# Ledger of designs, part 121: peptides against a protein of PDB entry 4BOS

Target 1, 163 residues: chain A of PDB entry 4BOS
Amino acid sequence: PVLTRTVVPADNSCLFTSVYYVVEGGVLNPACAPEMRRLIAQIVASDPDFYSEAILGKTNQEYCDWIKRDDTWGGAIEISILSKFYQCEICVVDTQTVRIDRFGEDAGYTKRVLLIYDGIHYDPLQRNFPDPDTPPLTIFSSNDDIVLVQALELADEARRRRQ
Target 2, 163 residues: chain A of PDB entry 4BOS as posed
Amino acid sequence: PVLTRTVVPADNSALFTSVYYVVEGGVLNPACAPEMRRLIAQIVASDPDFYSEAILGKTNQEYCDWIKRDDTWGGAIEISILSKFYQCEICVVDTQTVRIDRFGEDAGYTKRVLLIYDGIHYDPLQRNFPDPDTPPLTIFSSNDDIVLVQALELADEARRRRQ

## One batch from the design tools (peptide; made by RFdiffusion4, then SolubleMPNN)

Design b1_p25_3_s4 (from b1_p25_3, 16 letters changed)
Fold by OpenDDE base, seed 3:
Structure b1_p25_3_s4 (fold): chain B 163 residues (1-163), chain A 25 residues (1-25)
Amino acid sequence: as target 1 above (163 residues)
Amino acid sequence: MKLTLEENLERREELNKRFYEYLAK
């Protein structure tokens, strides 16, 4: 089995497309972004005490309006929210630093998904199998540390190619 | 009206930094 990257469109919504891909078991749907943006805004709006200016860097309402634009980028805040919503650990491997940031690692989730990030663009990761009839795996056990090692190897190789 | 790549990148980095600092408290 090999961990591979699926390149999604660079349309300002790559984070949402990538998350949707992995949590839905490998479904590529760039059209999912508007609904996911609305979902995040809804969650943020529902808890203004937690999602305060201290976290958002702007008022709760301003953030909600901002994230629903089709040209704004999501990041760590949105990943954290999506981790909670989908009840899974979201692991992001960074090709610039060859490090993994784990969102939801302390929540006790049994599942984890993986993204690769190059400082600008997010892509989903999946495990491919030798049998072509076996579909790629995007949802892993939270105890599967091998996939994390493979993600680091993939990121390191990507970094070398860009240097 | 349309955000540039530079604007989005700067904003994301700023928010990420803020978020990680918040979690580190």
Scores: peptide ipSAE 0.599, ipTM 0.926, DockQ to the pose 0.846
Fold by OpenDDE base, seed 5:
Structure b1_p25_3_s4 (fold): chain B 163 residues (1-163), chain A 25 residues (1-25)
Amino acid sequence: as target 1 above (163 residues)
Amino acid sequence: MKLTLEENLERREELNKRFYEYLAK
C-alpha cells in the first residue's frame, strides 16, 4: 500500500474539493465547492456567539458573505468547521515545513482523513493498493499513525523536489 | 473583482494566525 496524492483543480476551492474527496471515500467533485461554502456559512451563522469577530477577524455576517464567494480561500477555520461537521480528524501535512496539523484531534473521532498543503494549494491523500480491484482508501482509523508517517515522507519528498 | 493569489494568501495567513491564537487562549 502506497500513500498517494490526487491533484485537484487550482480553482480557489481546492480545500473544499479536497475535503469532500477524502470524506466521501475518494469522490472527485469540484462542483461541490459552492455547497461546501454555503454549509460553512450556515454553520458560522448559526452560532454568532462563538464565531464572532474575535475568531473570524470580521463580523459573522461579513465572513459568511466572504466565504460564499467563489474566489476566496478557506483555511484553518474552515477545516476546523468541516472536521466537526463530518465528525472526523482532518490531518494536513505541509510540504514547506514537513509538519502535520491535526484538526479535531481532541474530539475523540474514530476516523482520520489527510490533506497535503504546499503553502498555496490543498490536495487529498489516499492509500492505493496493489490489487487494482481494491479501491483507494481515504478514511483511516484515528489510531493509524503509520499513515501519518507516510504522509510526512511524502511531504519530505515533495519538499526536496521543491514542489 | 476577483481576488489575486497574493490577496488570498495574505488573508488566509491572517485568519490562520488569528484562529490558532484564539484556540491557544
Scores: peptide ipSAE 0.610, ipTM 0.929, DockQ to the pose 0.889
Fold by OpenDDE base, seed 4:
Structure b1_p25_3_s4 (fold): chain B 163 residues (1-163), chain A 25 residues (1-25)
Amino acid sequence: as target 1 above (163 residues)
Amino acid sequence: MKLTLEENLERREELNKRFYEYLAK
């Protein structure tokens, strides 16, 4: 089995498209972004005490309006929210630093999904199998540390290509 | 006005920094 990167459109919503891809078992649907943005806004709006200006850098309402724009980028806040919503650990491997940021690692989730990040763009990761009749795997066991090693290898290779 | 790549990048980095600092407390 090989861990591979699926390139999603660079349309300002790559984070949402990538998350949707992995949590839905490998479904590429860029049209999912508006609804996912709305989901984020709804969750943020539901807890203004937690999602305060201290975290958001703007008022709760302003952030909700901002994230619902089709040209704004999601980040760590969105990943953390989506991890909780989908009840899975979201692991992001960074090709610039060759490090993995794990969201939801302390929540006790049994599932793990992976994204690759280059400082600008997010893409989903999947495991391909030799048998062409076996669909790629995007949802891993939270105990599968091999997939994290493979993700780091992909990131390291990407970094070397830029050097 | 549509946001530029530079604007989004700067904003993401700022927000990520703020969020990680919050988590570290």
Scores: peptide ipSAE 0.661, ipTM 0.938, DockQ to the pose 0.935
Fold by OpenDDE base, seed 2:
Structure b1_p25_3_s4 (fold): chain B 163 residues (1-163), chain A 25 residues (1-25)
Amino acid sequence: as target 1 above (163 residues)
Amino acid sequence: MKLTLEENLERREELNKRFYEYLAK
């Protein structure tokens, strides 16, 4: 089994598309972004005490309006929110640093998904199997540390390609 | 007007920094 990336469109919504891809078991649907943006805005709006200006860097309402734009990028905050919503650990391997940031690692989720990040663009990761009839796996056990090692290897290879 | 790559990148970095600082507390 080999861990590979699926390149999603660089349409300002790659994070949302990538998350959707992995949590839905490998479904590429760039059209999911508007709804996911609305979902995040809804969650943020529902808890202004937690999602305060201290966290958002702007008012709750301003953030909600901002994230619903089709040209704004999501980041750690949105990943954290989506981790909670989908009840899974979201692991992001960074090709620039060859490090993994784990979102939801303390929540006790049984599932984890993986993204690869190059400093600008997010892509989903999947495990391919030798048997062509076996579909790629995007949802892993939260105890599967091998996939994290594989992600680091993939990121390191990607970094070397840029050098 | 649509946001530029630079604007989005800067904003993401700012928000990420803020978020990670929040998590560290």
Scores: peptide ipSAE 0.597, ipTM 0.926, DockQ to the pose 0.888

Design b1_p25_4_s1 (from b1_p25_4, 13 letters changed)
Fold by OpenDDE base, seed 4:
Parts: C-alpha cells; sequence; structure tokens
Structure b1_p25_4_s1 (fold): chain B 163 residues (1-163), chain A 25 residues (1-25)
C-alpha cells in the first residue's frame, strides 16, 4: 500500500475539489465547488454569533458573499467548517514546512482524510493497493498514524525536489 | 468494502447535516 497524490485542477477551488474527493472515496468532481461554497456560506450564515467578524475577518454577510465567488480561496476556516460538517478530521500536510495541520483533532471523530498543501494549492491523498480490484482508500481511521507518516514522507520529498 | 461503508455513513451524515443547515439558515 502506497499513499499517493491526485493532482486536481488549479482553478481557485482546489480545496473544495480535494475535500470532495476524499470524503467521497476518490471521486474527482471539479464541478463540486459551487455547491460546497454555498454549503459553507449556509453554515456560516446560520450561526452569526459563532462565525463573528473576529473569526471571519469580515462581516458574516461579507464572508458569505466572498466565499461563494468563483475565484476566492478556501483556507483554515473553511477546512474547520468542512471538518465539522463531514464529522471527520481533516489532516493537511504542508510541503513547505513538512508538518501536518489537523483540523477537528479535538472533536473525537473516528475518521480522518488527508490533503497535501504547497502554500497555494491543495490536492487529495489516497492509499493505493497492489490488488487492482481494491479501490484506493481516502477515509482512514483517526488512529491510523501510518498514513500520517506516509504523508510526511510525501511532503519531505516534495520539499527536497523544490530545493 | 470498508471504504464503501464509511462513504455511505459520511453521505448519510452529509444529507442530515445539510438538511439541518438549510433549516437553520
Amino acid sequence: as target 1 above (163 residues)
Amino acid sequence: SAQEKEREELRRRIREREEAALAAA
């Protein structure tokens, strides 16, 4: 079994495409972003007390309008929201720092998914199996630390390639 | 498969939470 990266389009919606990919078990759908952006906006709009200007950096309404744009980037706040929505830990391995940022780590989720991030672009990670009849795995146990090690290895290799 | 079961569970949660979010929004 090998952890591999699936390159998704760099169309400003790579985060959403990547998250969709992993939570759907390896389904690449570059057209998923508008609905996912709307989903985030709906969640944010539903709780203006929690999703305050202090958290969003802009008013609740301004954020909702902003995130629904085709050319705006998702980040930590969006990942946190998606983690809560899908009830899973989202682990992002950073190829610049060779560290993993865990979102939803303290929520007690039993499942985790993994993304790889290079500072501007997100891609999903999957575990491939030697058996061609066994599809790749994208949803892991939150206790599966081996996959985190493999993710760090991918990040380290990526960093070395850029140096 | 294990992944199929997990995906089905996540999809169930997605539907339920989406409905709840729509009601709250």
Scores: peptide ipSAE 0.041, ipTM 0.662, DockQ to the pose 0.060
Fold by OpenDDE base, seed 1:
Structure b1_p25_4_s1 (fold): chain B 163 residues (1-163), chain A 25 residues (1-25)
Amino acid sequence: as target 1 above (163 residues)
Amino acid sequence: SAQEKEREELRRRIREREEAALAAA
């Protein structure tokens, strides 16, 4: 089995498309972003004590208006929120640093999903099996350290191609 | 709440997808 990258559109919603892909078991839906943006805004608005200006970098209301725009980019804050919503770890391997950032690792989730990030763009990762009749896997055990090693290898190769 | 129900449904689907993939492998 090998870990592979599915390239999603390089638009301002690549994070949302990538997350949707992995949590839905490999469903590519580039039109999922508007609903996910509204979901995030609703979650943020519902807990202004936790999602404070210190965390958001702007007021709660300003953030909600901002994230609902169709041209704003998701990042660490949105990943954290989506991790909580889907009740899974979201692991992001960075091709520039060849490091993995884990979101939700301290929450006790039993499942994890993986994204690859190049500094501007997010793509989803999946495990492909030699048997073509076995569907790719996008949801892994939070104890599966092998998939993290494979993600690092994939990121390292990507970095070398760009140099 | 509706949000909580959605999270629970997603957890169920995640488990089922993983189990199906493992069974097919």
Scores: peptide ipSAE 0.025, ipTM 0.598, DockQ to the pose 0.100
Fold by OpenDDE base, seed 5:
Structure b1_p25_4_s1 (fold): chain B 163 residues (1-163), chain A 25 residues (1-25)
Amino acid sequence: as target 1 above (163 residues)
Amino acid sequence: SAQEKEREELRRRIREREEAALAAA
């Protein structure tokens, strides 16, 4: 089995496309972003006590309007929200630092998904199997640390190629 | 496979959550 990245479009919604891909088991849908943005906005709006200005860096309403724009980029706060909504750990491996940022690791989720990030762009990761009849895996056990090692290896290889 | 069943189950649960959220909006 080999961990590989699926290159999604380099648009302002690559994070949402990547998350959708992994949580849906490998469905590439670049058109998912508007609905994903609305989903995040709805979650934030539903709990203004938790999603305060201190957390968001802007008022609850301002954030909701901002994230629903088609030209705003998602980041750590959106990943945290999506992790909570889908109730899975989201692990992001950074190719610049060769480090993994784990979102939702303290929540006790039984499943994890993986993204790769180069400082600008997000892509989803998947495990491919030798048997062509076995579909790729995007949802892993939260106990599967081998996949994290493989992700770090991918990041290290990417870094070396840039050096 | 067992992995496929787990994946399908998670997909189902996620879709149901999304549908519920959309219906409440």
Scores: peptide ipSAE 0.048, ipTM 0.635, DockQ to the pose 0.067; fails the geometry check
Fold by OpenDDE base, seed 3:
Structure b1_p25_4_s1 (fold): chain B 163 residues (1-163), chain A 25 residues (1-25)
Amino acid sequence: as target 1 above (163 residues)
Amino acid sequence: SAQEKEREELRRRIREREEAALAAA
């Protein structure tokens, strides 16, 4: 089995598209972004004590208005929120540093999904199997350390190719 | 398949959490 990336559109919502892809088992749907943005805003608005200005870097209301815009980019805060929402680890392999940032690692989730990040753009990762009748896997066990090694290898290759 | 079951579980959680978020907002 080989870990590969699926290139999603280079638009302002690549993070949301990528997360949707992996949690849906490999479904590419760039149109998912508006509702995912709205969902994040709803979660943030529902708990202003937890999602404080200290965490958001702006007031709760300002963040909600900001994230619902179609031209704002998601980042670590949104990944953290999505990890909690989906109850899974979100592991982001960074091609610039060839390091993995784990979100939700301390929550005890049994599943993880993987993204690849180049400092600007997010793409989803999937495991392809030799059997053509076996669909790619996007949801992994949190105990599967092999997939993390494969992600690092993929990131290293991407860095060398400037991908 | 195993992944299909996982997706179904995730979708269930999505719906439940979305409804909860809407109710709390």
Scores: peptide ipSAE 0.028, ipTM 0.648, DockQ to the pose 0.063

Design b1_p25_4_s2 (from b1_p25_4, 17 letters changed)
Fold by OpenDDE base, seed 5:
Structure b1_p25_4_s2 (fold): chain B 163 residues (1-163), chain A 25 residues (1-25)
Amino acid sequence: as target 1 above (163 residues)
Amino acid sequence: SHMDKKREELRKRIEEQRKKALAAL
């Protein structure tokens, strides 16, 4: 089994497309972004005490209007929210720093998914199997540290190619 | 084994990153 990168469209919604891909078991749907943006806005609006101006960097309402735009980029706040919503750890490996940022790491989730980030673009990661009849895996055990090692290897190789 | 060494290396890196991380959202 080999961990591989699936390149999604380089649009303003690559984070949402990538998250959707991994949490839905490998479904590429670039049209998922509007609904996911709405979902995030709904969650944020539902808890203004937690999602305060201090957390959001803007008022709750301003954030909700902002994230629903089709030309705004998601980041750590959105990943954190999606981790909670899908009840899984979201691990992001950065090819620039060869770091893994883990979201939901202390929530006790039994599942994890992986994204790769190059400073501009997000892509999903999947495990491919030698048997062509076995579909790729995108949802891993939260105890599977081998997949994290493989993700770091991918990131390190990508960084070395750019040097 | 090779994988054991990589796993240990990963553990150390993750631990170091956690110590420097801000509070989770």
Scores: peptide ipSAE 0.017, ipTM 0.478, DockQ to the pose 0.017
Fold by OpenDDE base, seed 2:
Structure b1_p25_4_s2 (fold): chain B 163 residues (1-163), chain A 25 residues (1-25)
Amino acid sequence: as target 1 above (163 residues)
Amino acid sequence: SHMDKKREELRKRIEEQRKKALAAL
């Protein structure tokens, strides 16, 4: 089995498209972003005590309005929220630093999904199998450290290609 | 929808946690 990258559109919603892809088992839906933005806003609005201005960098209401815009980029806070929503660890491998940022790592989730990030763009990762009848896997065990190593290898290769 | 159901479940969990926190004071 080989870990591979699926390139999603390089738009301001690549994070949402990528997360949707992996948590839904490999479904590419670039039109999912508006709904996911609304979902995040609803979650944030539902718990203003937790999602405080200190965490958001803006008031709860301002954030909700901001994230629902079609021209704003998702980042760490959105990944954290989506990790909690989907009850899975979200691992982001950075091709610039060849490091993995793990979201939800202390929540005790049994599942993890992987994204690859180049500093601006997110893409989903999946495991392909030699058997053509076996579809790619996007949801892994949280105990599968091999997939993390494979992600680092992908990132390292990407970095070398840029040098 | 599938997402709506999950969203509702999460909302309920959040509410339950808040109630527990208040009861523990």
Scores: peptide ipSAE 0.025, ipTM 0.587, DockQ to the pose 0.124
Fold by OpenDDE base, seed 4:
Structure b1_p25_4_s2 (fold): chain B 163 residues (1-163), chain A 25 residues (1-25)
Amino acid sequence: as target 1 above (163 residues)
Amino acid sequence: SHMDKKREELRKRIEEQRKKALAAL
């Protein structure tokens, strides 16, 4: 089995597309972003005490309006929210630093999904199997450290290619 | 093998990150 990167469109919604891909078991749906943006906005709006201006960098309402725009980027806040919503760890391997940022690691989730990030673009990661009849795996055990090693290998290789 | 050593290095890196994250909790 090999961990591979699926390149999603380089639009402003690559994070949402990538998350949707991995949590839905490998379904590429670039049209998922509006719904996911609305979902995030709804969650944020539901708890203004937790999602404070200090966290959001803007008022709760301003953030909700902002994230629902089709040209705004998701980041750590959105990943954290999506991790909680989907009840899984979201692990992001950064090709610039060759490090993995784990979201939801302290929540006790049994599942994890992986994204690769280059500083401006998110792509989903999947495990491909030799058997052509076995679909790629996108949801891993939170105890599967092998997949994290493979993710770091991908990032390290990407970094070396840029040197 | 060289690849095994590389994997071990990366494994240790992951472990270090985990430890740092846990310490920050």
Scores: peptide ipSAE 0.021, ipTM 0.454, DockQ to the pose 0.015
Fold by OpenDDE base, seed 1:
Structure b1_p25_4_s2 (fold): chain B 163 residues (1-163), chain A 25 residues (1-25)
Amino acid sequence: as target 1 above (163 residues)
Amino acid sequence: SHMDKKREELRKRIEEQRKKALAAL
């Protein structure tokens, strides 16, 4: 089995498309972004004490209006929220630094999904199997550290090709 | 709630994928 990258559109919603892909078991749906943006806004609006201006960098209401725009980019805050919502660890391997940032690692989730990030763009990762009858895997055990090593290897190769 | 349903659906899909992964090993 090998870890592979699925390239999603380089639009302002690549994070949402990538997360949707991995949590849905490998379904590419670029049209998912508006709903996911609204989902995040709903979660943020529901807990203004936790999602404070100190966390958001803007007022709760301003953030909700901002994230619902079709041209705003998701980042660490959105990943954290999505991790909590989907009850899974989201691991992001960075091709610039060849490091993995883990979101939700202390929450006790049994599952993890993986994204690859180049400093601007997010793509989903999947495990492909030699058996063509076995579909790619996008959801891994939180105890599967081998997939993290494979992600680092993939990121290192990506860095060498671009730099 | 709508959010709860989505979360539960995801959990089911995750479990199904885990079973498939184990079968492929």
Scores: peptide ipSAE 0.019, ipTM 0.506, DockQ to the pose 0.142; fails the geometry check

Design b1_p25_4_s3 (from b1_p25_4, 10 letters changed)
Fold by OpenDDE base, seed 2:
Structure b1_p25_4_s3 (fold): chain B 163 residues (1-163), chain A 25 residues (1-25)
Amino acid sequence: as target 1 above (163 residues)
Amino acid sequence: SMQEKMLEELRARIAARAAEAAAAA
């Protein structure tokens, strides 16, 4: 089995497209962004006490309006929220530093998904199998550390290609 | 990287919120 990258459109919603891809089992839907943005906003709006200005850097309402714009991009806060919503660890491998940032690592989730990040763009990762009749996996066991090693190798290769 | 910076910022905000909650308790 080989871990591979699926390139999604380089638009302001690549994070949402990538997350949607991995949590839905490999469904590429660039039109999912508005719904994903609304999902984030709904979650934030539902708990103003938890999602406070201290966390958001702006008022709850301001954040909800901001994240629903099609020209704003998501980051660590949105990844954390999506990790909690989908009840899975989201692992982001960075090709600039060849490091993995794990979101939801202390929540006790049994599942993990992987994204690759180059500093401005997110893409989803999936595991391909030698058997062509076996579809790629995008959801892994949270105990599968081999996939993390493979992600680091993939990121290292990507870094070398850009150097 | 930008990801590292954003993660650091998030952690800082969470810590600040936790401190506020502790002070209010």
Scores: peptide ipSAE 0.018, ipTM 0.487, DockQ to the pose 0.020
Fold by OpenDDE base, seed 4:
Structure b1_p25_4_s3 (fold): chain B 163 residues (1-163), chain A 25 residues (1-25)
Amino acid sequence: as target 1 above (163 residues)
Amino acid sequence: SMQEKMLEELRARIAARAAEAAAAA
């Protein structure tokens, strides 16, 4: 089995497209962003005490309006929110540092999904199997440390290609 | 398959959370 990268469009919504891909078992839907943006906004709006101005860097309402725009980028806050919503760990391997940032790591989730990040763009990761009839895996056990190693290897290769 | 089982569990959680979010909105 090999961990591979599926390149999603380099639009303003690559994070959302990537997350959607992995949590839906490998469904590429670049049109999913508006709904996911609204989902995040709804979650944030539902708990203004937790999602405070201190956390958001702006008022709760300002953030909700901002994230629903089609030209704003998602980041760590959005990943954290999506991790909580989907009840899974979201692991982001960074090709610039060859490090993995784990979101939801202390929540006790039994599942994890993986993204690859180059400092600007997010893409989803999947495990491909030799058997062509076996579909790629996008949701992994939180105990699967092999996939993390594979992600680091993939990131390292990507970094070397840029050098 | 393992993927199908995991997806099923995830979808169940998504549905539950979506319902909660809708109720809170």
Scores: peptide ipSAE 0.051, ipTM 0.660, DockQ to the pose 0.059
Fold by OpenDDE base, seed 3:
Structure b1_p25_4_s3 (fold): chain B 163 residues (1-163), chain A 25 residues (1-25)
Amino acid sequence: as target 1 above (163 residues)
Amino acid sequence: SMQEKMLEELRARIAARAAEAAAAA
């Protein structure tokens, strides 16, 4: 089995497209962003005590208006929210530093998904199997350390190729 | 299979939480 990268469109919604891909088991839907943006805004608006200005960097209302725009980029805050929403660990491997940032690692989730990040763009990761009849896997056990090693190797190779 | 079960469980949670979020909006 080999961990591979699926390149999604380099638009303002690459994070949402990538997350949707992995949590849906490999479904590429570039049109998913508006609904996911609204979902995040709904979650944030529903808990202003938790999602404070200190966390958001702006008022709760300002963030909700901002994230629903078509031209705003997702980041760590959105990943953490999506991790909680989908009840899974989201692991982001950075090709610039060859490090993995784990979101939701202390929540006790039994599942994890993986993204690759180059500093501006997110792509989803999947495990391909030698048997062509076996579909790729995007949802892993939170105890699967092998996939994390493979992600680091993939990131290191990307760094070497300046990808 | 293990893969199928994991995917089904996650999809079920997604659907449930999406419904909750819509109701709270």
Scores: peptide ipSAE 0.038, ipTM 0.636, DockQ to the pose 0.065
Fold by OpenDDE base, seed 5:
Structure b1_p25_4_s3 (fold): chain B 163 residues (1-163), chain A 25 residues (1-25)
Amino acid sequence: as target 1 above (163 residues)
Amino acid sequence: SMQEKMLEELRARIAARAAEAAAAA
């Protein structure tokens, strides 16, 4: 089995497309962003004490209006929220630093999904199997550290290509 | 960076919230 990336469109919603892909078991839906943005805004609005101005960098209301725009980028805050919503770890491997940032790692989730990030663009990761009749896997056990090693290897190779 | 600081603050608050939930259990 080999870990590979699926390249999603390089639009303002690549994070949402990538997360949707992995949590839905490999469904590519570039049109998912508006609803996911609405979902995040609803969650943030529901807990203004937790999602404070200090965390958001703007007022709760300003953030909600901002994230619902079709031309704004998602990041760490949105990943954290989506991790909680989908009840899984979201692991992001960075090709610039060859490091993995784990979101939801302290929540005790039994499942994890993986994204690859190059500093501006997110893509989803999947495990392909030698048997062509076996569909790729996007949801892994949170105990599967091998997939994290494979993600680091993939990121390292990507970095070397740019060097 | 500012983004990294915000991420750290977010993680700290999430951890604190989790700790509170655990203590209440």
Scores: peptide ipSAE 0.018, ipTM 0.488, DockQ to the pose 0.022; fails the geometry check

